# Peptides against a protein of PDB entry 3T6J, part 11

Target 1, 375 residues: chain A of PDB entry 3T6J
Amino acid sequence: PIVESYIGFIESYRDPFGSRGEFEGFVAVVNKAMSAKFERLVASAEQLLKELPWPPTFEKDKFLTPDFTSLDVLTFAGSGIPAGINIPNYDDLRQTEGFKNVSLGNVLAVAYATQREKLTFLEEDDKDLYILWKGPSFDVQVGLHELLGHGSGKLFVQDEKGAFNFDQETVINPETGEQIQSWYRSGETWDSKFSTIASSYEECRAESVGLYLCLHPQVLEIFGFEGADAEDVIYVNWLNMVRAGLLALEFYTPEAFNWRQAHMQARFVILRVLLEAGEGLVTITPTTGSDGRPDARVRLDRSKIRSVGKPALERFLRRLQVLKSTGDVAGGRALYEGYATVTDAPPECFLTLRDTVLLRKESRKLIVQPNTRLE
Target 2, 372 residues: chain A of PDB entry 3T6J as posed
Amino acid sequence: PIVESYIGFIESYRDPFGSRGEFEGFVAVVNKAMSAKFERLVASAEQLLKELPWPPTFEKDKFLTPDFTSLDVLTFAGSGIPAGINIPNYDDLRQTEGFKNVSLGNVLAVAYREKLTFLEEDDKDLYILWKGPSFDVQVGLHALLGHGSGKLFVQDEKGAFNFDQETVINPETGEQIQSWYRSGETWDSKFSTIASSYEECRAESVGLYLCLHPQVLEIFGFEGADAEDVIYVNWLNMVRAGLLALEFYTPEAFNWRQAHMQARFVILRVLLEAGEGLVTITPTTGSDGRPDARVRLDRSKIRSVGKPALERFLRRLQVLKSTGDVAGGRALYEGYATVTDAPPECFLTLRDTVLLRKESRKLIVQPNTRLE

## One batch from the design tools (peptide; aimed at target 1 F138 K365)

Design b1_p10_5_s1 (made by RFdiffusion4, then SolubleMPNN; from b1_p10_5, 5 letters changed)
Fold by OpenDDE base, seed 4:
Structure b1_p10_5_s1 (fold): chain B 375 residues (1-375), chain A 10 residues (1-10)
Amino acid sequence: as target 1 above (375 residues)
Amino acid sequence: MTGTFYFDES
């Protein structure tokens, strides 16, 4: 078998300022069959990047073919176990030297083991479909999230010699209609500038890319879904995200106005964006469970994903990218923290919903590291 | 840093 490993100070999720990496390492075996699907995605990456909702001037100048591999993890040392990884975590290196993507296949498989009777916050009519397609849709989302999420976009930089990596006279900010007025100076990085929101903001961007691009027919074809199956995968992927946004409230601490998990914060932000879109796209309805205690249901109107959801996500995703590219911390923080704010204001009453989420919380699954042997 | 997709049961 082909063995892959990495170790080092890699992820900074435990640093409140998103700067200091935690020591992490894994050893894994390549899953050749699943890797083949991701290789097809890589083969289409250059074309799919053009489908993202920002001008080419905000995308990487040169396409660098990345590596993408599905891995079965044998051992993992770290505080958190990811489903996918994009490395290196330095945007400057990503856009100049390239990057590698991995999907932790057997980690993903753990998330697929959901019992119908324990599946919370979904309508009964959606549960069977959700269970059927959760795994496949998650594979699509992870692939897009890593490759075309984290692997997309350009940072505008002025180097130590004063040279710009963009034409100051011709590049226009699509949000303002003006020339570019801010950028990263020498020594400034994404994490150093955006600090406390950097990790969650980037995860939100990557998740949004996944939702946005999964609507593209070529993407579903690459993963082997056609016709009604493809539409179901799309629906379940979006449904999973809006449900995740509700579940995310578990990781918010009202007393400290603090989020304890970057990805969950990102998913809540996406939920807020889609709720703001209105038109009946997403509805969260408080209910009463069979035990007589508070419950809730999330509903996503399938027929409005493309007509309402996609345009809303497009606008939001473009704003995220433009603010990231230009190093506009003030604008980026205002945008992101605005959507990340949790209040009890009607109609959603998110703090009340949080109580419901906590009430319905189940014990976490324990991931046990496997052993392997030669046969 | 930024580039990890954590799994969840959602």
Scores: peptide ipSAE 0.040, ipTM 0.780, DockQ to the pose 0.693
OpenDDE base, seeds 1, 2, 3, 5: peptide ipSAE 0.039, 0.037, 0.039, 0.039; ipTM 0.765, 0.751, 0.768, 0.766; seeds 3, 5 fail the geometry check

Design b1_p10_5_s2 (made by RFdiffusion4, then SolubleMPNN; from b1_p10_5, 6 letters changed)
Fold by OpenDDE base, seed 5:
Structure b1_p10_5_s2 (fold): chain B 375 residues (1-375), chain A 10 residues (1-10)
Amino acid sequence: as target 1 above (375 residues)
Amino acid sequence: MTGTFWFDES
């Protein structure tokens, strides 16, 4: 078997300022069969990058073909085990040197194991579909999230010699219609500028890329889905995201006005964006459970994903990217923190919903190291 | 050093 490992100070999710990495490492075995799907995705990456909702001037000048491998993890040492990884975590290096992607396949498989009777916040009509397609949709989402999410976008930079990596005279900000007015100076990084929101903001961008691009037929074809199956995968992927946005409230601490999980904060933001889109795309309805205690239901109108959801996500995703590219911290913080704010304002009453989420919270899953054998 | 990975807590 092909063995892969990594070790070092890699992920900064535990740093309040999002800058200092925690020590982490894994040992894994390459899953050749699953890697083939991601190889096809890589082969289409350059074309798919053009489908993202920003001008080519806001995308990397040169496409650097990354590596993408599916891994079965044997040992993982760290505070949390991910489903997918994109490294390095430095945007400048991603632009100039390239990057590597991995999908932790057997970790994803663990997430797929959901008992129907314990599945919260979904309508009964969606539960079986959700259970059936959650796994496949996760494969799609993780692949897009890592490769085309984290692997996309350009930072506008002025180097130490005063040279720009973009044409100041011709590049136009699609949001303002004006020339570029801000950029990263020498020594400035994504993390140093956006600091406390950098990690969650980037995860939100990556998740949004996944949702947006999963609507593209070529993506579904790469993963082997067509026809009704492809549509179901899309639906469940979006449904999972809006559900996750509700579940995310568990990781908000009202007393400190603080989010404890970057990905969950990101998913809540996406939920807010899709709720704001209105037109019945997403609805969250407080209910009463069979036990007589508070419950809730999330509904996603499948027929409005493309007509309402996609345009809303497109606008939001473009704004995220433009603000990131231009190093506009003030604008980026205003946008992101606005959607990340949790209040009890109607109609959603998110703080009240949080109580419901906590009430329906399941016990923490335990991931156990697998046994291996050579046949 | 943002950290770029995906996980599901649900």
Scores: peptide ipSAE 0.040, ipTM 0.769, DockQ to the pose 0.585
OpenDDE base, seeds 1, 2, 3, 4: peptide ipSAE 0.040, 0.041, 0.039, 0.039; ipTM 0.767, 0.766, 0.773, 0.775; seeds 1, 2, 4 fail the geometry check

Design b1_p10_5_s3 (made by RFdiffusion4, then SolubleMPNN; from b1_p10_5, 4 letters changed)
Fold by OpenDDE base, seed 3:
Structure b1_p10_5_s3 (fold): chain B 375 residues (1-375), chain A 10 residues (1-10)
Amino acid sequence: as target 1 above (375 residues)
Amino acid sequence: MTGTYYFDES
């Protein structure tokens, strides 16, 4: 078997400023069979990058073919176990040297073990479909999230010599219609500029890329889904995201007005974006459970994903990228914190919903180190 | 960057 490992100061999610890495490590075995799908995704990555909702001038100048491997984790030492990884974490290196992606396949497989009777916040009509396609849709989402989410976009930089990595005269900001007004100076990084929102903001961008690109027929084909199956995978992927946005409220601390998990904050933001789109795309309805206590239902209108959801996500995702590329911290913070704000304002009453989420929360599953053997 | 952390859907 092919063994992969890493160790060191890798991820900065525990740093409130998104800069200092947590010391972590893993040992994993390559899953060759599962890696094949991601290899096909890599083969299409250059073309799929063009489908993202920003001008080529906001994308990397040169496509650097990354590695993408599915790993079965034997051990993971850290504060949390990821479903996927994109490294290095430095945008400049990603742009100039390339990057590697991994999907932690056996971690993803944990999502397959959903108990119908304990599945919260979904309509009964969606539960069986959700259970059936949760795993496959998650594979798609993680692949897109890592490869085309974290692996996309360009930072506009002025180097120490005063040279720009973009043409100041011709590059136009698609949001303003004007020339580029801001950029990263020498020594400035994504994390240093966006600091407290950097991690969650980037995760939100990556998750949004996943949702957006999973609508592309080629993506589902790469993963082996066609026809009705492809549509179901799309639906469940989007449904999972909006449900996750509700579940995310567990990780909000009202007293401190902060989030304790970057990815969950990101998912809440996406939920807010899709709710804002209106037109019945997403509906969260407070209900009463069989126990007489508060409950809720999330409904996603399948027929409005492309007509309502996609355009809303497109606009939002473009804004995320433009603000990131231009180093517009003020604009980026205003946008992101706006969507990340949790109040009890109607109609959603998110603080009240948070109480419902906490009420319906079950004990977390423990991820246990597996073993392996020769067969 | 680390991608999606697994979370319990319960």
Scores: peptide ipSAE 0.068, ipTM 0.793, DockQ to the pose 0.584
OpenDDE base, seeds 1, 2, 4, 5: peptide ipSAE 0.066, 0.055, 0.069, 0.061; ipTM 0.796, 0.777, 0.793, 0.786; seeds 1, 2, 4 fail the geometry check

Design b1_p10_6 (made by RFdiffusion4)
Pose (drawn by RFdiffusion4):
Structure b1_p10_6 (pose): chain A 372 residues (1-112, 116-375), chain P 10 residues (1-10)
Amino acid sequence: as target 2 above (372 residues)
Amino acid sequence: HAGTYPPPSS
């Protein structure tokens, strides 16, 4: 459509429980030139789902060209203006017929070297160069194969299923599936507090995972003297964001105040666990004399160590999502999401520095439409 | 679930 639109109580992020949605609405026009560079990603999107750490029976049944667009925003009502979105928020529809992927083009043109804190003098060079371009990649993957992948196991009214039980097996356990989503049950209704952050973490992780693929970069025009940087800046940005996320964590209440930031911290912790000197947090000192930190990501070890930690992570997340296993999901997540002062990081002590170097986001003014 | 991705901070 020339004009793209949508509205309702949709994103569930701001419900302390995680079920009730916050009202919003948007009207934006579809840009053509930048969209083809996405519709490309949609065309070859079919194969990639099978590159995911879980078998094809643990994935959605068919596939689709649901849609991927680039929208110049006219009116976005509500609290915020996301860079990209995958909707509608009803999973059943995501599997049965389809969904949509939205990359807002003109919001980006808004959001773009001393404020590059927690990086090094190198780095921030590659950051300034490849952040913008890589942003499209991460978004495309986050939206398309982030939430585009995965399958829910639901018990329909009768004792039957939405799938064949005897032929499905859990790779972690080896048994046959003993858990699932029953009638009326949904992602939020079960995982609740964690559902948003958990699902987002999975999407971003698939983001990096498939951002390691030559093809996607060929779609975005990255290869050779190019294919490096973008990937690096992407991962580096992920780990840095994992650091900045401490600001949005409330230690007194042992509570996270956001899904994205928390998820990003979790991915950071998983990478730190992979060890092998791949990632480091150094309690440095800024030129101003105050405290500071430098995030160190060895790029040569990206495929040899980090990737395994990823696909094992995604495999577990997805496995627990399909069977709807809350116990394992939480135990696997809230454990990773835990914030403590234990070394050789001391995140409780780092958080202060994160708050000192903290940033306050900008404001996006919006135009109106007068009736003549 | 409604998947969203935030813009980078400037």

Design b1_p10_6_s1 (made by RFdiffusion4, then SolubleMPNN; from b1_p10_6, 6 letters changed)
Fold by OpenDDE base, seed 5:
Structure b1_p10_6_s1 (fold): chain B 375 residues (1-375), chain A 10 residues (1-10)
Amino acid sequence: as target 1 above (375 residues)
Amino acid sequence: MTGTVEPPVT
């Protein structure tokens, strides 16, 4: 088998400032069969990047074809096991040297294991569809998240010699209509500049890219979905995201006003964006479970994904990218923290919903390391 | 950077 590994101080999610890496390591085996769909995605990546809702001037100057491989993890040492990885974590290197994407296939498979009777916060009519398409939709989301999420966007930089990697005279900020007024200076990085929000902000951008691009027919075709199946995959992907946004409340600590998981914070932010869009797109309804205790239901109106959801996400995603590109920390923090705030304000009453989420919390799944044998 | 994750097994 083809073996891949990585080891070192890689991911900075546990650093409050998003800069210091946690020591991690994995050993994995390449799953050739599962890699094929990601290879097709890579083949279309350059074209799909053009579909992202920012001007080409805010995208990488040159597309560098990355690797994308599905991996079956044998062992993982770290505080958490991801579904996908995009490395390196240095934006400058991603822009100039390229990057690699991996999907942790067997980790995803564990995530796919859902029991209908234990599935929380969904309407009964959605449960079977959700169970059927969660896996496939998640493959789409992870692929887009890694390749076109983390793999997209340009940072405006002034180097040590004073040279800019963008034309100051011609590049226009699409949000302000003005010339670019801020950028990264020599020695400044995404993480160093955006600090406490950097990790979650970037995850939010990547997740948003996934939701946004999964609406493109070519994407679904790449993953082998057509007709009604394609629409169901889209629906379940969006449904999963809004549900995840609710579940994310588990990882908020009200007493400390902080989030304990970057991806979950990101998902909550997306939920807030889609709720703000209104028009009946997303509805969270407190209910009473069969046990007489608090429960909740998340509803996503399928018919409004493109008409209401997409435009809302487009605007939000563009703002995320523009603020990231320009190194506008003040603007970025204001935007992101605004959506990441958790209060008990009506109509959502998120702090109350958090209590419901905690009440309905499932036991943590155990991920068991497999054994290998020589034949 | 990592992509979508499940809650850490801790």
Scores: peptide ipSAE 0.042, ipTM 0.772, DockQ to the pose 0.410; fails the geometry check
OpenDDE base, seeds 1, 2, 3, 4: peptide ipSAE 0.039, 0.035, 0.037, 0.037; ipTM 0.768, 0.760, 0.761, 0.764; seeds 1, 2, 3, 4 fail the geometry check

Design b1_p10_6_s2 (made by RFdiffusion4, then SolubleMPNN; from b1_p10_6, 6 letters changed)
Fold by OpenDDE base, seed 3:
Structure b1_p10_6_s2 (fold): chain B 375 residues (1-375), chain A 10 residues (1-10)
Amino acid sequence: as target 1 above (375 residues)
Amino acid sequence: MTLTVPPPVV
């Protein structure tokens, strides 16, 4: 339909245990031009799923063609407006019945209206490129995040009759080299097992899929980028992610050891992974601003994205998926909370950087409901 | 599941 809507208890981000949905609703209009790009992405999805860094045994047994539509939101009732949506929010239903993706195109457009003089934490030489490609790169990221992030991977399940949805004798855990030793039992879900980390962990997986697959030439071609433009889109997408990881510190509460936003926690985790990769891939440098107060710069070495960044992200993303598939809560929690920990340890001194982030914080934008008109 | 737009640190 040209008009899309949903309403109900849908997203559980406000529930500390990831279980109870917030009541929300929207009405939106289909953007036909942008939807056509996502349709091309859907047409390539089955092939692109094979590029993800886990064995086919950890992917869905049967590809179910999803819907993907770009929407311009007319009204959104809820605590926050997303850039993209993947529904339903149940892995079992995604595996057996399929799913739908949407990109909220006009929400993305609002994010692009950043003035150059207000761009924080970027090198001066990156600002113009960032402004130019932030929008297009984010369209790519949203598409990959929803379709191939949330839309990928298998949960290993033993049903109420004791039957497995995988061959216990032949499926090997790629991280351990051993047979599968854990799975979801009947009635267990992603959210019920991973609870407090479930939402952020899944968002981290989806964001990581976006970064990983945006390196694939076919993805950039689908979105209409070739040659130098494609490389710039890749660079800005990765740059935006590492910058977002720094900005994420705003949403950490040190006194409570708590993250207040799942996606921002996810972005911080990715930043930590890419920093750990070393070799000068990502550098965060504390500086002094023109006002004489603390500032910082994030630098991403473009030449090391494929050689250093991709392998690091590949290993991390595979670990995320394997732990998710096997229902290994202990391993998953250890991995994720390890990267999500915020300390003042050198060299990064993240708690000190948080003070800088808060100091440089911009006023929150007010999103206002648009009007439609006949021309 | 959603992708939240980081509040544009504009």
Scores: peptide ipSAE 0.114, ipTM 0.797, DockQ to the pose 0.511
OpenDDE base, seeds 1, 2, 4, 5: peptide ipSAE 0.109, 0.105, 0.109, 0.105; ipTM 0.792, 0.784, 0.791, 0.786; seeds 1, 2, 4 fail the geometry check

Design b1_p10_6_s3 (made by RFdiffusion4, then SolubleMPNN; from b1_p10_6, 7 letters changed)
Fold by OpenDDE base, seed 2:
Structure b1_p10_6_s3 (fold): chain B 375 residues (1-375), chain A 10 residues (1-10)
Amino acid sequence: as target 1 above (375 residues)
Amino acid sequence: MTLTVEPPVV
């Protein structure tokens, strides 16, 4: 078997300022069969990057072919095991040197083991479809999230010699119609500038890229989905994200006005964006469960994903990228924290919904270190 | 940077 490993101070999710890495490591075995799908995605990456909703001037100057591998984890030492990884965690290195992506396949397999009767917050008519396509749709989302989410976009930089990595005279900010007014100075990084929101903001951008690009037929074809199957995969991917946004409320602490999990905060933000789009795209309905206690249902109108959802997400995703590229911390914070606020304002009443989410909380899934055997 | 499953797996 082909063995991959990494070790060191890598991820900074546990640092409130996004700067200090947690010491972690893994040993994993390459899954050759699953890696083939991600290799096909890599082969299309340069073309798919052009589909993202920002000008080429806000994308990497040169495409660097990354590595993408599916891994079965034998051991993982850290505070949590991810489904996918993109490294290094420095935008400048991603732009100039390249990056590596991995999907942790056996982590995903554990997540897919959900009993229908325990599946919360979905309409009965969606449960079977959700169970059927959750795995495949999440494979698509992981691939897009890592490769084209974290692997996309350019930071505008002025180096230590005063030189810019963009043409100040010709590059136009698509949101303002003006020349670029802000950038990263020498020694400034994404994390150093955006600080407390940096990790969650970037995860939100990557998740949004996944939702946006999964609508492209070429993406579904790469994963082997066409026709009705492709449409079902799209629907379940979007439905899963909207449901995740509701579940995210578990990780909000009202007394401290803070989030305890960056990815869940990101998913809540996306839910808020899609709710703001209106037109019946997303509906969250409080209900009463069979036990007589509070419950809720999330509904996504599949017929409105392209007509209502995509344009809303496009505008939002473009704003995320433009603010990131220009180092506009004030604008970025205002945008992101605005969507990340949790109140009890009608019609959503998110604090009340949080009580429902906590009431219906599932036990946290654990991964136990597997063994290998010789056959 | 990572993507986590729902809920996050440990």
Scores: peptide ipSAE 0.187, ipTM 0.834, DockQ to the pose 0.404
OpenDDE base, seeds 1, 3, 4, 5: peptide ipSAE 0.179, 0.186, 0.186, 0.194; ipTM 0.827, 0.832, 0.833, 0.833; seeds 3, 5 fail the geometry check

Design b1_p10_6_s4 (made by RFdiffusion4, then SolubleMPNN; from b1_p10_6, 7 letters changed)
Fold by OpenDDE base, seed 4:
Structure b1_p10_6_s4 (fold): chain B 375 residues (1-375), chain A 10 residues (1-10)
Amino acid sequence: as target 1 above (375 residues)
Amino acid sequence: MTGVVPLPVV
């Protein structure tokens, strides 16, 4: 088998300032069959990058073909097991030297294992569809998240010699219509500059790229979905995200006004963006369960994903990228923290919903090391 | 960066 591994201070999610990496490592075996889909995605990456809602001037100057491999993890040592990885975590290296993507295929399979009777917050009519397509939709989401999420965008930099990596005279900020007014100075990084919001903000950008690009027919074709199946994959991917945004409330601490998990905070932000879009796209309804205790239902109107959801996400995603590229911490923080704020304001009453989420919390899954054998 | 984390609730 082809064996892959990594080890070191890699992910900074446990650092409140997003700067210090946790020591982690894995050993995995390449899944050749699943890697073929990601290879096709890589082959289309240069074209798909052009579909992202920012000017080419905010994208990497040169496309560097990355590796993308599906891995079956034999062992993972760390505080959390990801579904996918994009490394290195330094944006400057990503844009100049390239990157590698991996999907942790057997970890994804664990995430797919949900019993219908334990599936919370969905309408009954959506449960069977969700169970059927959760896995496939998640493969799409992870592929896009890593390759075209974390793998996209440019940081505007002034180097130690005072040279810019962009043309100050011709590059226009698409949000303001003006020339670029801010950038990263020598020694400034994404994490050092955006600090407490850096990890969650970047995850939000990557998740948003996944949702946005999963609407593209070419993406669905790459993963082998056409017609009604493609539409179901789209629907379940978006439904999973809005549900995850509700579930995210578990990881909010009201007393400290803080989030304990960057990805879940990101998913809550996306939920807020899609709720703000209005027009009946997303509805969260408090209910009473069969046990007489509080419950809730998330409803996503499939027919409004493209007409309402996509434009809302497009605008939001463009703003995320522009603020990231320009190193506009003040604007980025204002935008992101605005959507990340959890209150009990109507109509959603998120703090009340949090109590419901906690009440309906699923039991912790035990992830154990797999065995491999020759047959 | 780490992608989606398969948390117990998702």
Scores: peptide ipSAE 0.025, ipTM 0.690, DockQ to the pose 0.529
OpenDDE base, seeds 1, 2, 3, 5: peptide ipSAE 0.035, 0.028, 0.031, 0.030; ipTM 0.715, 0.686, 0.695, 0.688; seeds 1, 2, 3, 5 fail the geometry check

Design b1_p10_7 (made by RFdiffusion4; failed a check: a repeat of another design)
Pose (drawn by RFdiffusion4):
Structure b1_p10_7 (pose): chain A 372 residues (1-112, 116-375), chain P 10 residues (1-10)
Amino acid sequence: as target 2 above (372 residues)
Amino acid sequence: FTAGDVYPNA
């Protein structure tokens, strides 16, 4: 459509429980030139789902060209203006017929070297160069194969299923599936507090995972002297964001105040666990003399160490999502999401520095439409 | 589900 639109109580992020949605609405025009560079990603999107760490039976049944667009926003009502979105928020529909992917083009044109804290003098160079371009990649993957992948196992009214039980097996355990989503049950209704952050974490992780693929970069025009940087800046940005996320964690209540930031911190911790000097957090000192930190990500070890930690992670997340296993999901997540002062990082002590170097986000003014 | 950073309205 020339004009794209949507509204309702949709994103569930701000419900302390995680079920009730917050009202919003938007009207934006579809840009053509930048959309083809996405519809491309849609065309070849079919194959990639099978590159995911879980078998094809643990994935959605068919596939689709649900849609991927680039929208110049006119009116976005509500608390915030997201860079991209995958909706409607009803999973059943996501598997049965389809969903949509939205990359807002003109919001980007808004959001773009001393404020590059927790980086090095190198780095921030590659950051300034490849952040914008890589942003499209991460968003495309986050939206398309982030939530586009995965399958829910639901018990329909009768004792039957939405799938064939005897032929489905859990790779982690080896047994046959003993858990699932029953009638009336949904992602938020079960995982609740964690559902948003958990699902987002999965999407971003698939983001990096498939951001390692030559094809996708060929779609975004990155290869050779190009294919490097963008990938690096992407991962580096992920780990840095994992650091900045401490600001949005409340230690007193042992509670996280956001899904994205928490998820990013989790991915950071998983990478740190992979070890092998791939990632480091150094309690440095800023030129101002105050405390500071430098995030060190060895790029040569990206494929040899980091990728395994990813696909093992995604495999577990997805496995626990399909069977709807909350116990394992939490135990696997809230354990990764835990914040403590234990070395050789001391996140509790690092959070202070993160708050000192903290940023306050900008404001986006919006135009109106007068009736003549 | 949203992707990327979210910015507030003026």

Design b1_p10_7_s1 (made by RFdiffusion4, then SolubleMPNN; from b1_p10_7, 3 letters changed; failed a check: a repeat of another design)
Amino acid sequence: ATAGEVYPLA

